# Designs tried in a protein design run: peptides against a protein of PDB entry 4GMN. Part 253

Target 1, 375 residues: chain A of PDB entry 4GMN
Amino acid sequence: RYANITLLALVTLASIGTDFQETLVKGNQGSRESPISAADEEWNGFDDADGDAMDVDQKSSSGEDQEEDYEEIDVKEDDEDDDDDSITSEMQADMERVVGADGTDDGDLEDLPTLRELIQTAVPQLIRLSNLPIDSDESLTIQSHALSALNNISWTISCLEFANGENANIHNAWYPTAKKIWRKTILPILEADSADLKLATQVTSLAWAVARVLHGETPTDGNPHRKFISLYHSSKQQAGGNSNSIEEPEDPFQGLGVKCIGVVGSLAHDPAPIEVNREVGVFLVTLLRQSNNVPPAEIVEALNQLFDIYGDEELACDKEVFWKDGFLKHLEEFLPKMRTLTKGIDKRTQPELRTRADEALLNLGRFVQYKKKHA

## One batch from the design tools (peptide; made by RFdiffusion4, then SolubleMPNN)

Design b2_p25_5_s3 (from b2_p25_5, 15 letters changed)
Fold by OpenDDE base, seed 3:
Structure b2_p25_5_s3 (fold): chain B 375 residues (1-375), chain A 25 residues (1-25)
Amino acid sequence: as target 1 above (375 residues)
Amino acid sequence: DWRKEFRRQQLEAERERFRREVQQQ
């Protein structure tokens, strides 16, 4: 009884996080429908002529009227309008305000009361539930659902624009809570050294969402970047054994390897310690050097992380790591390999992976040209 | 600037990735 109520509450909290994401996507699409003024270009229809429609008249025959009296089984469609009443009118109003926010209000979340309650009341309870002793399958289930809810909330918030001071109120409210998730949920699970790949995947997804907001300000205690690099390598050793599950082709970007790269890339941003940046940068460049044995999605993610980490020449990591460790040469040497890799992806079977690889290849060329101009 | 387009592409891709992650839960 109490377990089912707790699970329902965790599912509802996870749903609220997803509904914010849908509203953010819809709001960003609506802003692109500037009314294209239908310029009245009178496309003069070309008069093309005569093609003989052949008249094939075939008349065929009279099959008999067997009226089989199918009894109308009155299937009452119970319209269970599962009105997923998860979104209150207040939550919907908060989502609309977040989508419309120009980031000029450095205010408290006074204008976003549901998001405030989510961050201040719900998330601290989810952190507590994720940090309970695991002594039963029930406690493991509660932890998994608490991690899923934290993941969905953290991802939704991390998908806001925070550049140029946009959404600064939300950023400032989330930032201390994100640090608490890191210290109280993520670090304890990473230190338990569990062989559970499901738990490792959940905590790594959550860690990526949190690190996408905290970046180099993520707590460096216990060298978490090394734990995620270790988890990357261990995941590759285990995947070699279970090659026989013809499970549907997993989303290439949902793999634990991609998630590990996303986490460590985010951790390496300024103001991360230069040693952390170097270790991550060397890891990412090493993946490119070993690209023949690395999934294409992980190569795409590793490139994107390298572009983001080293995209600013004013940062200390540009001089002390990028130039000093000769990363430009490795990126230039990787260009022809990336072209081959990208061309090897079938657009018909893997359209997204191909699109993301085409983008990463384009950006690699642009990034190399940028760095050569600023050498 | 290529960085502005790169940032947009990353944000859209991560939003789409997260939407798919939720649909698999």
Scores: peptide ipSAE 0.575, ipTM 0.949, DockQ to the pose 0.753
Fold by OpenDDE base, seed 5:
Structure b2_p25_5_s3 (fold): chain B 375 residues (1-375), chain A 25 residues (1-25)
Amino acid sequence: as target 1 above (375 residues)
Amino acid sequence: DWRKEFRRQQLEAERERFRREVQQQ
């Protein structure tokens, strides 16, 4: 009885994180429909007069319209709108306030009661459930659902804009809780050194979501970046051996390798220790050097992490790591390889991977030019 | 600035990635 109620509550909490993300995506799309008032600047068209009107005779080719009577198969879309209306009107109102907060820093978390209850009441319980002794299949199921709920909440919050002091109230409320998730959920699971790749994938996804908010302020206790680098290498060794490879997710960007790169990249941001930054930077640059044996999605993620980590010349890591360890040369040498890699991705079968690779290639060219100008 | 466009592209890509991750759960 209590287990079923706990599982239902965990599924509901995981759904709330989902629905919150969908509303954030919809709200960010709606703000783009601000009509660009096309100022009708009358571009005075050039008066180039001389276009001789050649009368091309309309030969009426009588194509016999074979009306193929396509029987309208009235596919009754049973709109089983399983509108799992899991979003309460209060959750929707909180989400609309988060999306509609046009940078008025005056919003206290007092105005976001559902988000407050998620952070203050739900997350501490999910952390507790993720730390249960694994003594049964039921305890493993509870842990998995608690990790999924923490993942969805953490990802949703990490998808808010926090630049320029936007959503500072939410950031400030989440930040200590994110550190608690890291120390109480993520670190203990990483220290247990489980051979369970499913659990490793769940904790790595959660770690990425948390690290996208904490960045280089993520607790460095026990060198977690090395654990994720080790997990990356271990995942590659297992995929080559047993046909019981966890089916590589059909989505190239859902792979454990991509998630590991995302985590360690996020951990390496300022104000991370320079040694942590260096170890991650060397790992990422090494992937580019070994690109012939690395999935394209992992190359895209490794490039994006390198651009984000080293995109600011005012940071200590620019001088002490990027320039000192000669990363520019490796990025320049990788440009022709990236062009070949990107062109090798079929736009028809992998349209997203191709788009993300085309963007990463464009940004690589821009980044290399930027660094050469600021050398 | 290329960085502003890059940050926008990353945020959109991570939002979309997360949307797909949830649809697979």
Scores: peptide ipSAE 0.577, ipTM 0.950, DockQ to the pose 0.739
Fold by OpenDDE base, seed 4:
Structure b2_p25_5_s3 (fold): chain B 375 residues (1-375), chain A 25 residues (1-25)
Amino acid sequence: as target 1 above (375 residues)
Amino acid sequence: DWRKEFRRQQLEAERERFRREVQQQ
């Protein structure tokens, strides 16, 4: 009973987080049409666990034929178009305010009461639920749903523009909570070193969303970048051994490999320790060198992360890592390979992957030219 | 855990391989 209510509440919170993302994306359509498709696929549908119907052999005794005259209750189909607009009018009003608010206020969410309650009340409970001892399939299910809800909320918030002081109120309210998610949810799961690839995928997705806000200010305790790089390599080794197709998600960008790259890339941003940046940079550049054995989506993500990390020549990592470790040469040598890779993607079957690869190729050319000019 | 040590060794091996290639150029 309590477990079912908790599960329903977690599913509802996960749904609200997704709906919030969709509405924020629709509201922000005025500036950049990059469809953040990352939210739609993690609706892990109701696995109909075949509940073995216990044959309750109820010997029902022979009670007599009372012909109860079923009066045809003319159920007026009130076409209540229950547009189950799961989005309350208050949530919709908060979403409209998030898109319009010039973020002058230093972490105050007075004008965003639903978002405030989500961050201050719901997320701390989800963190608690994600940290329950796993002792049953039920506790694992609760953890999975809590991670899904945290993922959806964290992705939604991470999709807001925070550049140039935009949404500063939301950023400042979220930032300490994001650090709590990292320290209390992500790190403990990563330290448990589970062989569960489903759990690893969920925690990595969440870690990416959180790291997209925290960047190089993500707590470096326990070297999380190395854990995600390690998870990347271990996932590739497991996929090669068991012909149990963990169905690679139909979206190439939802793969655990892409998620690992996204996390470690985000962790490597300034002000990350130079050695963290170096380890991630080497990892990413190594993927490009080994591109013949790397999925195209992971190459696209690795390129994007490299551009984000090393796109500013004023950052310490440019001099201390990019130039010192000769990354430009590897990027130049990768240009012709990227052209071949991108052309090999079928526009008809993989239109998104092709578009993102065409963009990454264009940006690679620009980035190499930029770096050559600033050498 | 041997897995943690193996994973660390993989990362270190890849990084060291890459550093050696840069130093040989």
Scores: peptide ipSAE 0.144, ipTM 0.778, DockQ to the pose 0.018
Fold by OpenDDE base, seed 2:
Structure b2_p25_5_s3 (fold): chain B 375 residues (1-375), chain A 25 residues (1-25)
Amino acid sequence: as target 1 above (375 residues)
Amino acid sequence: DWRKEFRRQQLEAERERFRREVQQQ
């Protein structure tokens, strides 16, 4: 009885996190539809008049009208009005405020009561549930659902724009909670060193969402970047040995390898310790050097992480790691390999992977040119 | 600046990736 109520509450909290993201995305799209005033450029139709009426003879082939009685399959469109009434009018009003608010720099969520309750009331309970002693299948199920809810909330918040002081109130309210998730949920699970790849995937997805907000300010206690690098290597060794293929997720970008790269890349951002940045940078560049044995989605993610980490020449990691360790040479040598890799992806069977690889190839060329100009 | 376009592309791709992650749950 309590388990079912807890599970229902966890599913509901996971749903609220997703609905919030969808409405933020819709609201941000609606603000970009500034009506392009259709300037009525009167396209003066070209009056090309030459009506040469070639009288092509109507050969009356009397094709027998086989009235194929198309049985009108009355496809009842069950208008499942999935009135996904999941979005309360209060949640919708909060989401409209998040889209419209020129972010006041104060970490006050006074105008965002639903988001405030999610961060202040719900998340601390989910952190407690994710830390329950695992003594039963029920406790394992509760932990999994608590991790899923924390993942969805953390990803939703991490998908907000925080650049240039946008959403500063949400950022400032989330930041201490994100650190608490890291220290209380993520680190204890990583330190337990479980052979459970499902749990490892869940905690790695959550760690990525949290690290996308905390970046190099993520707590470095216990060297978590090395734990995720080790998990990356362990996941590759297990996939090769046991015919219990955890089927590589049908989406190449949902793989544990991609998630590990996303986490360690995020952890390596300024102001991360230079040693952490170096270890991650060397790991990512090593994946490019070994690209013949690396899935294309992991190459795309590794490139994107390298562009984000080293895209600013004013950062200490540019001089102390990127230039000092000769990363430009490795990226330049990888350009022809990336062109071959990208061309090898079938647009018909893997359209997204191809699009993301085409983007990463374009950005690799731009990044190499940028670095050569600022050398 | 290529970085502004890149950041936009990443944010859009990460939003889309997360949307798919949720649809698979």
Scores: peptide ipSAE 0.578, ipTM 0.950, DockQ to the pose 0.737

Design b2_p25_5_s4 (from b2_p25_5, 16 letters changed)
Fold by OpenDDE base, seed 1:
Structure b2_p25_5_s4 (fold): chain B 375 residues (1-375), chain A 25 residues (1-25)
Amino acid sequence: as target 1 above (375 residues)
Amino acid sequence: DWLKEQRKRQLEEERERFRREVKAQ
């Protein structure tokens, strides 16, 4: 009885986290469609007068009205009112405020009561549930659902803009909680060294969401980047051996390999320790060198992570890692391979992968040119 | 699929970030 109530509550929290995200996505789309104010087209009434009344007469052809009795096929629109209006009016109002809020700097979520309750009340309980001793299938199920709820909340928050002090109140409220998720949920699961690839995928997805906000300020205790690199390599060895196709997710970007790259890339951002940055940078560049054996989606992610990590020349990692370890040469040597890889992706069968690869290729060309100019 | 919509958003944000960085340069 208690377990079923706990599971239902965890499923509900995971759903709330999903709905909250969908609302954020819809809100960000609506802000882009703000029509350019059609205001100042001064209709200067141009006067021009005269043009002649050409008379052309032509004829009355009496084509018979065949009333084709279109039988109104009463397509019952089954209004499947998928009233998946699971988004509470309160959540919608909080999301509209997040999209519209010019940053008040105080980490007070007074104006965001739903988000406040998620961060302050729900997440600390989910952390406890995710860190329970696993002694039964029931405790494993509770952990999985708690991780799913934490994942959904963490990813939703990671989709907010925090650059230039945007959403500073949310950032300041989330930041200590994100560090707590890392230390109390992610690290203990990674230390347990479980052979459970499902659990590893869940924790890696959560780790990516958390690391997308914390970046190089993610706690480096126990060198978690090496654990995710090891997990990447272990996942490749298992896929090569046993024809127990863990169904490669239909989405090539949902693979454990992509998630590992996303985590370690995020962990390597400034102000990460230079040795953490170096180990991650070498890992990512090594994937490009081995590209013949690497899924295209992982190559796309590895490129994006390299651009984000090394895009700023003022950062210590640019001089101490990018230039010192000769990464430019490897990126230049990879450029023709990336062109071939991208052209090999069928636009009809994999339109998203092709689009992301075309962009990563464009960006690689630009990035190489930029770095050559600033050499 | 929630993860699919997330990835779509990430891609848009990464595109915008890269557009901002490349325009600032």
Scores: peptide ipSAE 0.019, ipTM 0.637, DockQ to the pose 0.068
Fold by OpenDDE base, seed 4:
Structure b2_p25_5_s4 (fold): chain B 375 residues (1-375), chain A 25 residues (1-25)
Amino acid sequence: as target 1 above (375 residues)
Amino acid sequence: DWLKEQRKRQLEEERERFRREVKAQ
């Protein structure tokens, strides 16, 4: 009973997080098409597989043929357009405010009551639920749903612009909570060293969403970047060996490999320790060098992360890593390979992957030219 | 365990290989 209520509440919170994201996407369509494709984790609904068909022994009682004249109740289909406006008018109003708000520098969310309650009330409970001792399949299910809800909320918030002091109130409210998610949810799960790739995928998705806001200010305790790099490599070994087809997600960008790259890329941003940056940069450049054996989506993500990490020449990582470790040469040598890779993607079957690869190829050419000019 | 110590070692070997290749240039 309590577990079912908890599950329903977690499902509802995950739904709210998705609906909130969709609303932000719809509202933000006016300015920059930031490719939101990383946050459309399709709700894998409850597979009602374990309907143990209780064999209700239908005793054939031979009851007599009473022809009850079923009056055809002309149920007028009142097309009640159940506009399942799952989005409350308060959520819509909060979204309109988020899109329009010249945010004050205080972490006050007085003007954003729904978002405030999500961050201040819901997320702390989700963190608690994700940290429960795993002692049953029910506790695993609760953890999974809590991670899903945290993922959706964290992704939604990570899609907000925080550059130039935009949404500073939301950023300041979220930032300490994001650090709590990292320290209380993500790190403990990563430290438990589970063989569960589903759990690893969920925690990596959440870690990416959180790291997209925290960047190089993500706590470096225990070298989490090395854990995600190790996860990346471990996932590639399991996919090659056992016919437990973890169904590769239909979206190539939802793959665990992409998520690992996204996390470690985000962790490597300034002000990350130079050695963390170097270790991630070397990992990403190594993927490009090994591109013949790397999924195209992972190459696209690795390129984007490299551009974001090393795009600013004023950052210490430019001199100390990019130039010192000769990354420009590797990027230049990768250009012809990227052209071949991108051309090999069928526009009809993988239109998104092709579009993002065409963009990444264009950006790679520009980035190489930029870096050559600033050499 | 997805963090198999063997994979940590492989990553360190790959990093060291990369560092050698960069220094050889």
Scores: peptide ipSAE 0.010, ipTM 0.491, DockQ to the pose 0.018
Fold by OpenDDE base, seed 5:
Structure b2_p25_5_s4 (fold): chain B 375 residues (1-375), chain A 25 residues (1-25)
Amino acid sequence: as target 1 above (375 residues)
Amino acid sequence: DWLKEQRKRQLEEERERFRREVKAQ
């Protein structure tokens, strides 16, 4: 009886975290109808050096228009209006305020009572439930649901803008709680060294969401970056063996490997210790060098993490790691491989993976050029 | 700044990733 009430409450808290994210995304899409004042800041930086106009002869091959009769597959959008009215009007009002609030620097959540109760009351209980001794299938189920609820809440909060003091009240309320999730939930599960890949995937997703807010201020106790690098390598060894590998998620970006890269990348941001940054940077660059055996989604994530970590030349890691360890050469040598990899992704079967790979390729070219100009 | 635009794009991609992760649970 108590277990079923606890499970229902955990499922409800996981749903709340979900619906909060969807509302934040919808609210951010709606606010984009404010006219983007074209700050046409003239990026005048490309000197057009002498590109010889090769006259490509317009050979007008009149290829016959085979009108392929696209049978309109009348995909009945069964609008299953799952009006999951699970969002309370108070919670919706809090979400609308989070999307619209010019962040007043007052670290009080007085104007966000539902978010306050979520952070101050619900999350501490979820941390407690995630730390129950695993002695039964029921305790394992409770842990899994508590981790899912913590994941959804943490991801939702990690999608808020905190740059330039935006949402500073939410950041200040969340920051100590995020550190508690890390120390009390994530670290103990990582230290238990369970062969459970499902649990490892759940804790790694949660760790990524938490690390996206804490960045290099994530507690370095016990070298968690090395544990996630080890988990990355262990996950690759298991996928090659028995068919009871957790079905690789249909979404290539939901794989444990991508999540591990996202965590360690986030942990390596300033003000992370330079040795943590170096170990992560070397890991990421090593994936690019071994790209023939690495899933394309992990390459895309590793590139994005490298751009974010080493994009600022004012940071100590630029001089002490990026330049000192010769990362630019490895990125430049990877450009032709990335072009081949990206072209090998079928746009029809994997449109998102192709789009993200095309973007990562474009950014890699720009990043290499930027770093060469600032050398 | 290309970094700010990249960070904005990544936040959008990660929001979409999260939306999919949640629908898969």
Scores: peptide ipSAE 0.072, ipTM 0.778, DockQ to the pose 0.772
Fold by OpenDDE base, seed 2:
Formats: sequence, structure tokens, C-alpha cells
Structure b2_p25_5_s4 (fold): chain B 375 residues (1-375), chain A 25 residues (1-25)
Amino acid sequence: as target 1 above (375 residues)
Amino acid sequence: DWLKEQRKRQLEEERERFRREVKAQ
């Protein structure tokens, strides 16, 4: 009885976290391109100075595209308007305030009562539930649902803009809680070294969401970046041996490999220790060098993480890692491989992966040009 | 744990490969 009520409450909290994310995404689509597309923003460098629009002479090589007569398969989109009336008027009012408010710098959530209760009341209970001793299938189920709820809440908050002091009140309220999730939920599960790849995927997804807000301020206790790199390698070794294929997620970006890259990339941002940054940067560049054996989605994520980590030349990691360890040469040598990889992705069967690869290829070209100007 | 020591060796080998390749150029 208590377990079923707990499970229902955890499912409800996971739903609220999803609905909050969807509404933030919809609210942002009215004013800015989606925060999911913020990873799709064309990286133009950090130097605003010379607005010389390079006329990319698109030499349209006239490929005679044979007009294959595409029979219009009238896919009736059954608009199942699942009017999930789950968005309370209070949640909607909080989200309208998040999208519309010049964020007050005070970590006060007085104006965001629903979000305050999620952070201050719900999340501490979810952390407790994720730390239950696993002695039964019921305790494992409770842990999984608690991790799912923490994941959805953490991802939702990680989709808010915090640059330039935006949403500073939310950031300041979340930051100590995010550190608590990391220390109390993520690290203990990673240290348990479970062979459960489902649990590893859940904790890695949560770790990515948390690390997307904490970046280089993520607690370095026990070298978590090395644990995620080790998890990456272990996941590749297990996938090659046991025909118990965990169904590769239909979305190539939901893979454990991508999630591991996203975590370690986020952990390597300033003010991360230079040795942590170096270890991650070397890992990411090594993936590009080994690209023939790496899934395209992991290459895309590794590139985006490299751009985000090493885009700012004022950061200590630019001089001490990027230039010192010769990363520019590896990125330049990877350009022709990335063009071949991207062209090998079928636009019809994997449209998203192709789009993200085309963008990452474009950004790689721009990034290499930028770094060559600032050499 | 044997797995932890294998994982550590792999990471050290990758770093050493990278360092050798950067120094060989």
C-alpha cells in the first residue's frame, strides 16, 4: 500500500517535471528558438568584432536530381490531442513568470511557489528515495522512479538560460540542491559499480542534467569524470559481447555513450581543474581520431562539447590544454572525416541525426577557422 | 576490483597514445 502510493507520487512528480519542460520549451518557442536548438546554434566564435559576412559561394553543383515521383502517403496524423490537463494554472503562471521576468538576482522563489516546492520539498524526498537500501524489487523500482523524477526536474531546470544573470533566482535556489543530488544520489550509485546498464543510463542522464547547470563547479570528489569515461568504455565492451542488446534507443542521442560524453564535457567547463579538463579533452579528441568505430551521434556530441569547452580563448584551458596539447591539428584533420561521416547518414531514415551532423560539421569548419585566426 | 583496474589502465593507455601521437608530430 505505501509503496503503491509512493510509486504513484513519483510518477506524478516525473510527469510534472516533463510538463514543466514542455511548457518552458513552448513558452521559449514564442520568444526564442527552442533551448534544444541552443545546441543547434551556429557557433560563430566569441569575437563580435569583424562582421564580415563571408559570402559562402554556394557553388551549386547541378546534380541532376531525378524527380522520383513521391507518392504522397497521406499519413493521417491522428492528432490524439492528449489534452493532458496536468498543467495546473499555478504551474502555467510560474512558467509565464520564468519566461517574462527579468530575473531578480536574489535566490528567492517567492514569485515561483510551484518551482519552490519542487526544489525545496519534492527533490529532498526524491534524493532520500534514490538512496534507499536495495534489498527488494520494490526498492529497486522506487529508486528507478525517484531517479526518473529527479532526471525530469533536473533536465527542465537545465533548459533554462542562466547566462548573463538570466533566471539567477532559480539558479541560486537550484545550485545547492543540484550539488546535493550529485553527492547523495549520483556519486553513491556510480561508486556501487553495478552491472545494471539501465540504472547506469538513468544515473548518467541525471548526471548530465545536473552537470549542465553546475559545469566545472560540479563536485570533483572521487574524480567522477574518470568514472563516466570508464562507464563509456565498459558500455562499448558489453554491447559487443552479449546479444541481450538493451534495445538501442530509437533516438541515437539517448544512448549511454552520448550521455557519458555530455556528462564529461559539462564537467570539463571552467572552472574545472585543468587536469580534469585535459583528461576530458583528450578523451573527446581520441573519439574523433577513432571515429570509424564511434556512433555518429557520439561524434556530434563530442564535437559540441569541444566547441563549448574551448570556444573561449580567455579561459585557462585554451592555453593550458587546447593549444598546448595540439587539439587544433586533430580537429582540422577530422574535417574531411566528418564530411564523409555526415554524408553517410541517410536523411530519410535519420533526419535528426543528419541535421545535427550537418550543423556540427558547419560549426567544426567555423571553429577551426576561428582558432586559426587566434593562433 | 579487477574491472576498476582494467578501466584505469584503458584510460592511461589512451592518454599515453594521445601524448605519443602529439609528440611524434
Scores: peptide ipSAE 0.011, ipTM 0.491, DockQ to the pose 0.017; fails the geometry check

